# Designs tried in a protein design run: peptides against a protein of PDB entry 3C66. Part 22

Target 1, 189 residues: chain A of PDB entry 3C66
Amino acid sequence: KSWANLFEKNDFFFRYKFYLEITAYTRGSDEQHLKWSGLVESKVRLLVMKLEVLAGIKIAHPFTKPFESSYCCPTEDDYEMIQDKYGSHKTETALNALKLVTDENKEEESIKDAPKAYLSTMYIGLDFNIENKKEKVDIHIPCTEFVNLCRSFNEDYGDHKVFNLALRFVKGYDLPDEVFDENEKRPSK

## One batch from the design tools (peptide; made by RFdiffusion4, then SolubleMPNN)

Design b1_p10_7_s3 (from b1_p10_7, 4 letters changed)
Fold by OpenDDE base, seed 3:
Structure b1_p10_7_s3 (fold): chain B 189 residues (1-189), chain A 10 residues (1-10)
Amino acid sequence: as target 1 above (189 residues)
Amino acid sequence: PRIYNVIFEL
């Protein structure tokens, strides 16, 4: 990546105190994941539009590139664990129990032929209107509508054994390690 | 659906 691209990325994940994470999960083939994640990604703009019009939200800014990862996922329990633990720095260490697929190891026979869970994660930076004295923000409705929109697009996406979708609200200091470069310090609380 | 912490205090 160019220095400019790195700088833009770094600025994005330090710019906001709050983020919405959208993760598409697929336990199946890379082709299945490409279709599913591509659909989810194509709908993120609609979610942003719904968030932007909420009185409490000043800015909803999508990061345009997904973060991609995959794990060896031999069981349904492993798939559940991935979905539960991914997306928060507090919990992501649990994923160390699974084999992360990397460019270095993907050609290993044991990994190549293993069942996999694929993850594609989109981020939305959020800024809120402090002046509205709204101590409580609720974005559950637009998030639910988004999930329903994605899941209803194709009957195949109703199979929760294969296709899943999660939305997680996180604070900047609790973003996954994947969003930071090795030389970057995580935002403080 | 997996929707986490979308009702929150600032």
Scores: peptide ipSAE 0.445, ipTM 0.924, DockQ to the pose 0.805
Fold by OpenDDE base, seed 4:
Structure b1_p10_7_s3 (fold): chain B 189 residues (1-189), chain A 10 residues (1-10)
Amino acid sequence: as target 1 above (189 residues)
Amino acid sequence: PRIYNVIFEL
């Protein structure tokens, strides 16, 4: 099946039991984030290719549209918290302690001029070859290679105070709320 | 690098 058939959000986040989340973080300008996230997004296909050749992985399908969010991020500790808590339904409630930037509030003076953390998240749906229920799957290597590839592209991207990249393996029931519409019920355990 | 839960049992 062409990846083109998976570009519609409608069933993508219900189709797989497992997902790999790729989040590009930027604590800086919107311009910095556009460059960084754009780079990361441009490399996702390479990660998919590396995942597909692993014996335990039957399918790795990217969702082609990033999810975008930004938070007021006045401190480095806030930035660390965002990176720690984002990407899992279990932990994302901690982000409520920060001010989410929205179209409704972005022009407020207190938000407009505030330091921000920008997030762009890509998702890969994963299907595994379950020959034996007890097989340990390890995708650490391709994930590490991907991070290194993105970080090494420009020396500026080595600055962890500004640019960060996280890869998180999650189950479908633990996907962030952002992937579901208001009328959609998250998958059960 | 922030890589989470990439070693798992199915």
Scores: peptide ipSAE 0.447, ipTM 0.924, DockQ to the pose 0.867
Fold by OpenDDE base, seed 1:
Structure b1_p10_7_s3 (fold): chain B 189 residues (1-189), chain A 10 residues (1-10)
Amino acid sequence: as target 1 above (189 residues)
Amino acid sequence: PRIYNVIFEL
């Protein structure tokens, strides 16, 4: 039985109070994105391993499937906006200013040949050893190491105009809408 | 690098 069957979407996004989002961005071709996102995805297990050994982290469980999206991205400013606003329910509404590429619209002339930003997002559910409500957790180091690992794999991935990588710590109530089905209620605070 | 909110209080 594949690990994928153990981490069905079912309650994953309700199981944890905290999540780490790993988003690979590509402003370029789908082929470029496939290579970049595939690399990032292949390294997530290493990040999980680094998180698990931190004293404050009880569990770090990756969701096995990436979330895929793409937007028409005519400008570098649009690409910056995507990277700034994506990954949080509080800010994701700003993405409504961009055209989401869907199976229904991808063949439209205005979309087909338009510059695109591709997004692949992996989620890690986090459970913490909370002794005191005031405990600070710092996962900056393993996150930085992960970014460096991915970026250093190929010189092309140093081009921030094309390839980007973001890691975002979010609370369950601030997860993007993409993780919930239409019939699912977002977790409360 | 784009690393957001990785220092946090629980």
Scores: peptide ipSAE 0.448, ipTM 0.926, DockQ to the pose 0.850
Fold by OpenDDE base, seed 5:
Structure b1_p10_7_s3 (fold): chain B 189 residues (1-189), chain A 10 residues (1-10)
Amino acid sequence: as target 1 above (189 residues)
Amino acid sequence: PRIYNVIFEL
């Protein structure tokens, strides 16, 4: 496949006007998250295949590496907030109220044993057919099928208190800051 | 399920 050679982000987050974000959330152990995110990641290729066959979609190009982050998540409300606010530049500033876990701080006593929410995010760049620019595009079906596929794989993944999965359609100018380097300028509207 | 903005106009 033509996209199989894209292993570096270089211009990936500038190449498309539109992206689909797939985020696996886990409020639990790192082991739980590894299993959950690994499952989700293993199924992304199936979602890509379903997107590629839609008449309105010219290209569905996955970025091959997940973005990993974790937050101290002491409450269920914090977990809900993370899921609500993550994945959009417009809303991600709200996450600054939470403690981001980093390699530098993960061994701090206040962080080490704290409840955590883990996030793994996959990105798919989308290009649409010009003829459909004035039409509504609906990718709800393949997205729903993907969610159902992941959640039905193991009974444990039905526990929404622990495991969650979100799919978000975003414009390139509204991508999270995590996808850009410090020296990169966010795409303009 | 958390599926956001998947019905959209270009």
Scores: peptide ipSAE 0.440, ipTM 0.922, DockQ to the pose 0.820

Design b1_p10_7_s4 (from b1_p10_7, 4 letters changed)
Fold by OpenDDE base, seed 5:
Structure b1_p10_7_s4 (fold): chain B 189 residues (1-189), chain A 10 residues (1-10)
Amino acid sequence: as target 1 above (189 residues)
Amino acid sequence: PRIENVVFTL
């Protein structure tokens, strides 16, 4: 069965206690972001395969669709702030200081011509082997290999001023609001 | 070079 057929969106973000977020960031053009995020997305399956073979990981299931967002990002400091605050419900409110680009506002002159940070986020649901409680699951190795794979694909992706890639381990109750519909209740701690 | 942000917290 393809991963796409395993989960409805609403079930996916309630099914696991733990998630790995993979966010491709681009401070530049939409074209630059499309290439970068597309590359990252194309490699997620390789990361999943590397996670699945870890003794402490019972299941690593990707959500098949990225979450897309973009912000007006006038400064490098704003771009660093986005990367620091995004991907956690605890910290995402800090992003309210930036102008979120929406379909409703994207044609406004002040937004249209503004420098932007683009975000594409992939999610992997994780189930851990309870029996292996004594084994430290180190996902750092496969995550680092994944980042290196993406960054090494094109020399341009070495420019951290433009292209960034972050992997964040989060609990289901700390997932960003974007993964839930307005009528959905966030998982409890 | 900027260090990649890999956050793992159980």
Scores: peptide ipSAE 0.098, ipTM 0.732, DockQ to the pose 0.247
Fold by OpenDDE base, seed 4:
Structure b1_p10_7_s4 (fold): chain B 189 residues (1-189), chain A 10 residues (1-10)
Amino acid sequence: as target 1 above (189 residues)
Amino acid sequence: PRIENVVFTL
């Protein structure tokens, strides 16, 4: 309850140098995605708790609202491409090759009945303890535990053709464009 | 599942 009121969008994506992106992918129905993304989102708090206890992490703050997008995804290769390119400003322009589903186009016959990939992305802002310039922070363990927790919740979520989950560590200057308003300047390096 | 860039040196 406390986190939901702490961060407005505009401040959150400028506050930290580092972010952990958690993206739930679904190539299937909206209903499948709603269940999968809802599960992932429900577990993010557990990941935060595991991150916060790491000696190298000073703060792990979740942004409470997911970012939602969907693409026409005719092939498995398209689905792989989405997973490869999404979540980084450096690579996200490759997604322009796919048809983004919007409120304006969703009722078009070519889009309405097309196979879709759904994306829900959660963000965690990270602040690190810099005191020991030589400390290696390894978040692999808590991230792996989180993925395993989500994937093991239902056997259906083991199907990588339908359900995927990616965790990406990104710098603030490499956040996707979706997190910024049109008038906001991307953080510098 | 994909976990990217989760090991780093400060």
Scores: peptide ipSAE 0.047, ipTM 0.707, DockQ to the pose 0.872
Fold by OpenDDE base, seed 1:
Structure b1_p10_7_s4 (fold): chain B 189 residues (1-189), chain A 10 residues (1-10)
Amino acid sequence: as target 1 above (189 residues)
Amino acid sequence: PRIENVVFTL
């Protein structure tokens, strides 16, 4: 089956038991986020290549489109909370305490001029070749190399108050609601 | 497989 047929949104988030989420965070301007997220997104292919060659990984399949969101983020504590709670269905409800920026509300004066956290999230579906339940697949090395690659590209990206990058390993049943359409049922355990 | 929950915020 061609790679093109694997990128249909309809089955990607149901196809794998495991996913790697890559989220670029920016607390700053839209321009800062565009540069940062664009850099991260441009390097995801390199991470996929490094994952595919690991013993015990059968498939590492990137979803082609980022998920974009932004929140009003008045404080540094709010920014830390976003980074802690985002990317898991179990914890994402905590984000309801923050104002989600939407096309409908973005022109409101209270939102337009407010400090914002921008999020761009890429997903990689993972299939493991585990014949033996005891095989540990260590994805730490390629993930760390990826983060270091992104952070080292520009000295400004060393500022953790503005720019952050998180990699989260999640199960399909714990994916954020954003990946499912309203009519789609979340995968069971 | 014990995939250690790699949440890397570096």
Scores: peptide ipSAE 0.068, ipTM 0.746, DockQ to the pose 0.128; fails the geometry check
Fold by OpenDDE base, seed 3:
Structure b1_p10_7_s4 (fold): chain B 189 residues (1-189), chain A 10 residues (1-10)
Amino acid sequence: as target 1 above (189 residues)
Amino acid sequence: PRIENVVFTL
C-alpha cells in the first residue's frame, strides 16, 4: 500500500494493535482551546521522533487529523470525569451523562452560554519489536518531555483548572467509538 | 498531566 493509504482513517485504526492517544483539554473558551490544542498538535511530531528512536518501537505513526469534541461542563467534577473516562471504549459510556455539543444544538440557549470542555485528540499507531519477548519499552520519558514542552510554552497553560493534557496507551480493541465509522466493526482482542 | 499505561512489556 502507498504511504498515502496509511493515512486513510479506516486503515489506520485497524493497522496497529496499540495506540497512543494525546488529548488536549480546555475548560474555557473556544479561542483558548484553539490556541492550546494547536500548540499540542504542533508538537506531536517531536514526540513521534522521540518514540521512533526507542529500540523496542518499530513504528510510531501519527494520524495527522485531530478528533474534536466538546461537552457542556458545569463543574470541575465534570471536567475531571471527562478526563478520567475519555479515550477508552470501556469507560466512554460515562460521558453519556454529559451533553455533547453538536452543530445541531450549539445555538440552543441552554448550551450556547454554558461552560464547556473542549477536547482535541491525536493518535499515534505503535508497532513494537516483538523478537525479544523480554524487552520492556518505557514511553514515560518521551511522553513526560512532551507534556513539559507543551505546558512550559505559556504560563497560562500551567492552570490545570483550564488546560489539561493526557496521554493514554490503548489497545486497538479499546479505541473510542469516534475513530470508527458506523459501518465498521471494532477490532477483536 | 496524565500518562496511562506507558510501559509495554513484550
Scores: peptide ipSAE 0.049, ipTM 0.712, DockQ to the pose 0.833

Design b1_p10_8_s1 (from b1_p10_8, 4 letters changed)
Fold by OpenDDE base, seed 2:
Structure b1_p10_8_s1 (fold): chain B 189 residues (1-189), chain A 10 residues (1-10)
Amino acid sequence: as target 1 above (189 residues)
Amino acid sequence: PRLYNTVFEL
């Protein structure tokens, strides 16, 4: 397949059974988020390189574009909920309790000046060499190294009240709705 | 850091 076809959205989220989600969270300003997410995104290639050399991983293929979302986030508990529930179709319905910021509503006074949580999510499609084996692939080390790399870049990113970073392993059928177009059917189990 | 399911069980 051509390189171009490999990075098409519609094919990407149906191509792999497994994905690694990398989400940068910011409860603060858009500017803070742009800096934080931009840093995280700039380091994803290093994580990919570390994943690709693991014996159990055949392919680690990054999707080149982040998914962006933001929520009205009035409390720290709401921020914790976002971090806990986001990134899985099974749990993302809990986010309906929060106001999603959209282009249609962002100028509303109740939303415009509200505290917000910003999310930028990168996806890595994973293909494993251990298919059909009871073997486990542990990516904890490269993921931890990645988190440390991102958070150590600036001391401000140590403030977990503002900046957070999550890495989530997700099966294709459990990808968040955001990765699919309205006319696309979610992959089956 | 939030690391969810870093061990893949296939």
Scores: peptide ipSAE 0.290, ipTM 0.878, DockQ to the pose 0.795; fails the geometry check
Fold by OpenDDE base, seed 5:
Structure b1_p10_8_s1 (fold): chain B 189 residues (1-189), chain A 10 residues (1-10)
Amino acid sequence: as target 1 above (189 residues)
Amino acid sequence: PRLYNTVFEL
């Protein structure tokens, strides 16, 4: 069985208490985003490998499909807001102030030529070794190495006005709504 | 880089 077949979407976001979200942001063209997000996605397996060898991490399982979204992003402040608020159920409601680009509205004149922020988000489910009596697991090093790896690939990816990369630790009950189907109940605390 | 809560409190 391919690793991809081990995790149906519905089970994946209920299976773990903790998730690492990797979001590639692009305020620019869809082509720029495709290249950037594709690069980030191609490196996720390396991050997984680095996480798996940490003493506190028992399992690091990536969800195989990215979540894609885009917003009309007229200003740099909007772009900062997206990066600040995205990736947590507690904060994502702030994004309702922005126009979500959909297949239904993408051809609207007000949206078609508008500046956009593109988001591609990868998820890693994490299971921890509780046996080690470690109250804390620090993943800062592998995450930083991952960011550096992605950003160093092309000089253009150093432009934080266009390209950004965020890694967010999220509890299962605080996952964004996008990961759940309309009929699914969010995990409780 | 935006690294949010890279220290897990279990």
Scores: peptide ipSAE 0.301, ipTM 0.883, DockQ to the pose 0.778; fails the geometry check
Fold by OpenDDE base, seed 1:
Parts: structure tokens; C-alpha cells; sequence
Structure b1_p10_8_s1 (fold): chain B 189 residues (1-189), chain A 10 residues (1-10)
């Protein structure tokens, strides 16, 4: 049975207390985003490998599918806002000020020709070796190495006006709404 | 790069 069958969506986002979100952002064309997000996604396995060998990390399990979204993004300030507010249930309501691109509205003239920000988000579930309740696990090094690996692949990916990459730690109760089905109850604190 | 809270306090 394929690794893909072990991580059904419904169980994955309830299985861990902690998640690492990896979001590739592109303010540009869909083609630019496809290349950038595809690169980032292809490197996630390397990050997982680096996380698994850290002291205090018991398990680092990637969710196999990215979450895709796009917003109308007229300004650089809107792009900064998206990057700041996305990835947390506490802050994602601010994104309601922007027009989400959907299959239903993508052909509207005001949306079709508008500047867009594209988002691809990968999730890693984290389980820790709780021997002592006071142990801090710092994953700064592998995360920095991952970002550098992605950004150094092509000089174009150094343009922060177009391409961005964020790594966010979230608790299960603060995961974005996108990871839950309409009938699923958000994990409690 | 945007790195948010890379330290887990368990």
C-alpha cells in the first residue's frame, strides 16, 4: 500500500499537536509559480530527513499533497499582507479583504486579468520525544538550509518581489481552515 | 526568509 494511503487528510491534521507549514508564494504568472512551487515541493523530503535526525524529534511526517490557493493581489502591500496573515487560523480572516480566486470566479474579467499571488503550502506533522517537559527543540538550522537550498537554485528566486518562501510553526488548533472539511471540528487547545 | 517561531517549547 502506497505511502499516500497512510496519510488520509482526515487523520493527518488531527494526529499531531505541532505542524510545520511550508508556503511558496509567487506574485506573478502561473508559470512562474509552477516552477517555484514545484522546486520547493521537490525539496521538502530533504527537510524531513534533516528534521528526523534532530534530537527531540520523534517523527516528521509530510502531508503528501500541497494546498493551492490564489488571491487577487493588486499591490505589493497586499502581497506582504498575504504573507503575514496566511497560515494561522487566528490571522487568516484578514485575507477576506482580498478576492480569493476560485473555479467559479476565475473567468470574471476583473479577476482574470488582475495581478495574482499564488500560494502552495506543504504540511509536516511533528511528534516530539517528550522525555522532559522543558526541552526546547530548535529547528532553525534545517529550516534555514532548506530556504537557502530553494532560493539558490535559480537567481530569479532571489527576487522577493515575486518569489517568497515561509516556514511557520503552528499548533493543531491554529491550522488554517483549508485543512479541514466542512464537517470536521477543529482540534481543541 | 520568513521563519516563524522555529523554537518549540514543549
Amino acid sequence: as target 1 above (189 residues)
Amino acid sequence: PRLYNTVFEL
Scores: peptide ipSAE 0.297, ipTM 0.881, DockQ to the pose 0.854
Fold by OpenDDE base, seed 4:
Structure b1_p10_8_s1 (fold): chain B 189 residues (1-189), chain A 10 residues (1-10)
Amino acid sequence: as target 1 above (189 residues)
Amino acid sequence: PRLYNTVFEL
């Protein structure tokens, strides 16, 4: 099946038991984030290729559409909290302490000029090769190589105060709410 | 880099 057939949102987030989340974070301007997230997104295919050749991974399928969000982020501690709590249903409720930027509120004076953290999240659905009886599959190496590839592209991307990149392994039942429509029920454990 | 749960336990 062509990857194109997996781009239907509803089927993608129910199809796999496991997902790799790739989140590009930027505490800075929208322009900075656009460049950073665009770079990260452009490299996801390389990560997929590296994942697919691992003996424990049968399939690695990227969801091609990024999920975008932004928060008012007045402090470095807030930025750390966003990076710590985002990407898991178990922890994402902590983000309610921050002001989410929406189309409805973005023009408010308190939001418009506020420091912001921007997030772009890509998802890779993972299917594992059960035949090899591998109880554990370690993807640390390809993930680290991916991060290094993105960070090394421009010296500015080495500034962790501005640019960050997280890779999170998540089970389907623990995916963030953003991936489901209001009428969709989260996968069961 | 922030790498969370890079080991899959099946």
Scores: peptide ipSAE 0.301, ipTM 0.881, DockQ to the pose 0.784; fails the geometry check

Design b1_p10_8_s2 (from b1_p10_8, 6 letters changed)
Fold by OpenDDE base, seed 1:
Order: C-alpha cells, then structure tokens, then sequence
Structure b1_p10_8_s2 (fold): chain B 189 residues (1-189), chain A 10 residues (1-10)
C-alpha cells in the first residue's frame, strides 16, 4: 500500500488502536496562533522520528492535516478547562459549556469581538511491538523533549497565559468526535 | 508541560 493511502482520513482513525494527540493552544490573536501552531506542526516529524526508535513502538504515523477549532474564551479558567478537557471523547462534553466558533457564527458581534482560544491538533497513529499486555510503555521523554523544543524556539512561547502545548495518549474509542464524519461510527473497545 | 497518559500499560 502506498504511503499516500496511509494519510487518507477515511481509515486513519480506524487503523490504529492508539493515538498521540498534539494540541497547540493560543489565547490571543489568530496571527499569534498561526505562528505558534505552524511552529509546532513543523516539529511533529522530529517527534515521530524519536517515537519510531523506541523499542516498544512498531509504527508512528502522523496524520498530515491539523484539526482546527476555536472557542470563545472569556477567562483564564475557561482556557484551563479547554486544555484539560479537549482531546478525549470522555471529557470533551465539558466544552459544550463554551461557545464554539463556526463559520455560521463568527460574524456575530458577541463572538467576533470576544477573546478566543485557538486549537490546532495533530494526530499520530501508534502500533506497538508488545506481545505482553503487562508491559509498560513510556513515551514521556520524547514528548517532554518535543515540548521543550517548541517552547524554547521563541521567548514569547514561554508565556503560558497565551501559548500552550499538550500531548495526550488516547485509545481509538476515546478519540474526539471531530475526527469522525457524521456517518462514521466510533471504534469499539 | 501538559502530558496526558504518556506512561501506560497496553
């Protein structure tokens, strides 16, 4: 199968049992987010390379397109909630308390002028060389190195009030709803 | 850093 077929949305989120989510957050301007998310996205390939050399990891395949979303984010507490709850089907329902910015509502005055949190999420599908279900996998080191690499690129990215970065390991059945089309059924356990 | 479930058992 050509590498090109691995990057088609249609089967990517069904192909793996496990995923690593990389989310860049910005509470600020769209321009600030574009710079921050673009930097993070440009470094994902380096994380993939570091994951692939781990003995327990058979495959680390990035999905090539980011998922973009934004919320009205009037408070720092709302921003903290977004960062805590986003990226898992179990917890994403908490985000329903916030106003999702859409193409239909973005021109409403109450939304247009509101403080926003911008999100760009990259996905890595993971396959493991683990025969023993009791074996622990630790990806903490490459994930920490990745965060440090992104945060150290510019001094402005040290401001946690504006710029944040999260890495979340999730099972396929706990992927956010955004990755599935309306006609697609969520993977079972 | 915000790292969720980076140590896990399969």
Amino acid sequence: as target 1 above (189 residues)
Amino acid sequence: PRLFNTVFTL
Scores: peptide ipSAE 0.519, ipTM 0.946, DockQ to the pose 0.839
Fold by OpenDDE base, seed 4:
Order: structure tokens, then C-alpha cells, then sequence
Structure b1_p10_8_s2 (fold): chain B 189 residues (1-189), chain A 10 residues (1-10)
């Protein structure tokens, strides 16, 4: 099936047992985030190409729509916490300590002018061609190359206080809640 | 870079 048929949310997050999450983080302005996330998103296809040529990877299919979120992020420690805890169902509950920015609350004075961390997350569904279940898969090189590519595009993107990029390998049962609708049941282990 | 679980066993 063409990648075009995978662009529908319908079963993408149920189709694969494994996913690679690519999250662009920005602690700054919405404009800064738009530029940074847009750059990262524009490079995802290059990462997919590098993943697909690995012997252990049968398929790497990107989900085309980013997931967007933002948090009130008053401190650098909060920003570190977001980067550490986001992207896994096991850890995302820690983010409940932060104020999620929503359409309902974004105009509140305490939120409107507050420092924010913006998140854009892209997903790649992974299928593996591993005969031996004990075989290790190593995607460190293509992931590192991808990060370096994004970070080196502009000198400003070298500032880790503002711009960050995380790649997380997760199992389908450990995907963030954001990928499922309220009526959808999370995949089992 | 923040890379999580880039080496794994299936």
C-alpha cells in the first residue's frame, strides 16, 4: 500500500508493534517553534530512508500529521522534565504537574504571557524482519545523523536551552495517550 | 541529543 493510505489516523497506531517518535521541542516563541518543527518535519523522510536500508527494518512508515502540544514552562527544570517524560505512556503522567495549554485556557492571563514549551511529535511505524527474536536492533547511527542534520541547519538550533530534538523508540502499548481517541483502547502488550 | 532506546531487543 502506498504511504498515502497510511496518512489516515484510522489504524496507524494499531498497525505496528513499534514506533519511533521524533519530538521537536522549543522553549521560546511560537514563531521559533514553527521554524524549528517545520525543519524537523521536513527532514523526517530522510530518516525514514536511512531506517529502511537497515537489514533488520522491513518497513518504516511515517505518520504525516504532527501532534502538537504546549505547556507552561517557567523554568529550565520544567523544560528538562518535559523532554524526559513526554513520549511514553509510562512517564507522561508526570506532565500533569505542568499546565497544558489548551484552546480553552490559552487566553487566561496566567497562561497567555507565560513562558511556554512547544512540542511537535512525528511518528514512524516500524516493522522488523528479525528471524531471531534475540537479535539486537541498533538505530543509533541514523538517529544521531538525523539530529545532527537538524541541529546543524542553523546555528540557532544549537542552543539546547531553546531548541531540542528527541527520538524515542516505543512499543505500541506505550504510545502517548494523544495518539488515541477517547473511544479507542490502547494496544495490549 | 536525546535518544531513547535506540538499541533494543525485540
Amino acid sequence: as target 1 above (189 residues)
Amino acid sequence: PRLFNTVFTL
Scores: peptide ipSAE 0.513, ipTM 0.944, DockQ to the pose 0.851
Fold by OpenDDE base, seed 3:
Structure b1_p10_8_s2 (fold): chain B 189 residues (1-189), chain A 10 residues (1-10)
Amino acid sequence: as target 1 above (189 residues)
Amino acid sequence: PRLFNTVFTL
């Protein structure tokens, strides 16, 4: 079962040329993040349904497992940087300036009591009906509707200092390193 | 909302 799940994961991030990343951010407690990310994750199927009905989209396939990460986030500027730089291989190296929280370091006194930003990221693989190599695809409306749906669920989720939500369209060669195993080569252009 | 590249040409 473990190997089958690895092969399914590995195939997913090589199967599509394009992905939509949905990241829930929380600068606060783990409990706050669990509630926020759980809400966002529960709504992803509604976004998929809205994407599938777009004429230019042939397939919208959700990867059902979230990717979880957390950083020490002492300032609002650090939180903004995380939201700007996360989700693209081109920009994620900027996050090396922050302390990633790991199972090995989470109990260190300097990390345990530090302000944290929590991230939960969902992926949707996209295939397009490309009749012409110059077709413009616009997914802005369903993405905006999704954000509004998540943010309107609870008044607390209107606090952008604590709760954030990003949607990023990326090419397979620009996926974050987190989606690939150590033995996997990043897709070429 | 933080939306990146939601309008694109393939």
Scores: peptide ipSAE 0.512, ipTM 0.945, DockQ to the pose 0.856
Fold by OpenDDE base, seed 2:
Structure b1_p10_8_s2 (fold): chain B 189 residues (1-189), chain A 10 residues (1-10)
Amino acid sequence: as target 1 above (189 residues)
Amino acid sequence: PRLFNTVFTL
């Protein structure tokens, strides 16, 4: 299969059993988010390189496009909830308590001037050399190094009230609904 | 940092 087919959306989220999600969060302006998410995205290739050299990891393939979403986020507690619940199909239903910003509603008076949390999520598909399902994989170090690399780029990114970064290991059947089209069925376990 | 399931079994 051509390299292009590996990074087609429809094939990508069905190809791997496992994914690493990288989500940049911003509770602030769209401009702040563009800078923050753009930085995070620019560093993903370095994380991929660090993952690929781990003995247990056979392949780490980045999906090249971020998934973008934003929520009305009036409180710090709402922002914490977004960061806790986003990125897993098991938990994402909790976000239904928040107003998702859409092209249809963004001009509504209650939404337009509301505090917002912006999310940009990058995905890495993972294939493993591990035959024994009891063997533990540890990606904590490269993930921590990645977070430190992103956070240390600008002192402003140390403000956790505004800027956050999460890395989540998920199974393909637990990917967020956003990665699938309306006509696509979620992978089974 | 928010790291979820970075040590896991397959």
Scores: peptide ipSAE 0.518, ipTM 0.946, DockQ to the pose 0.800

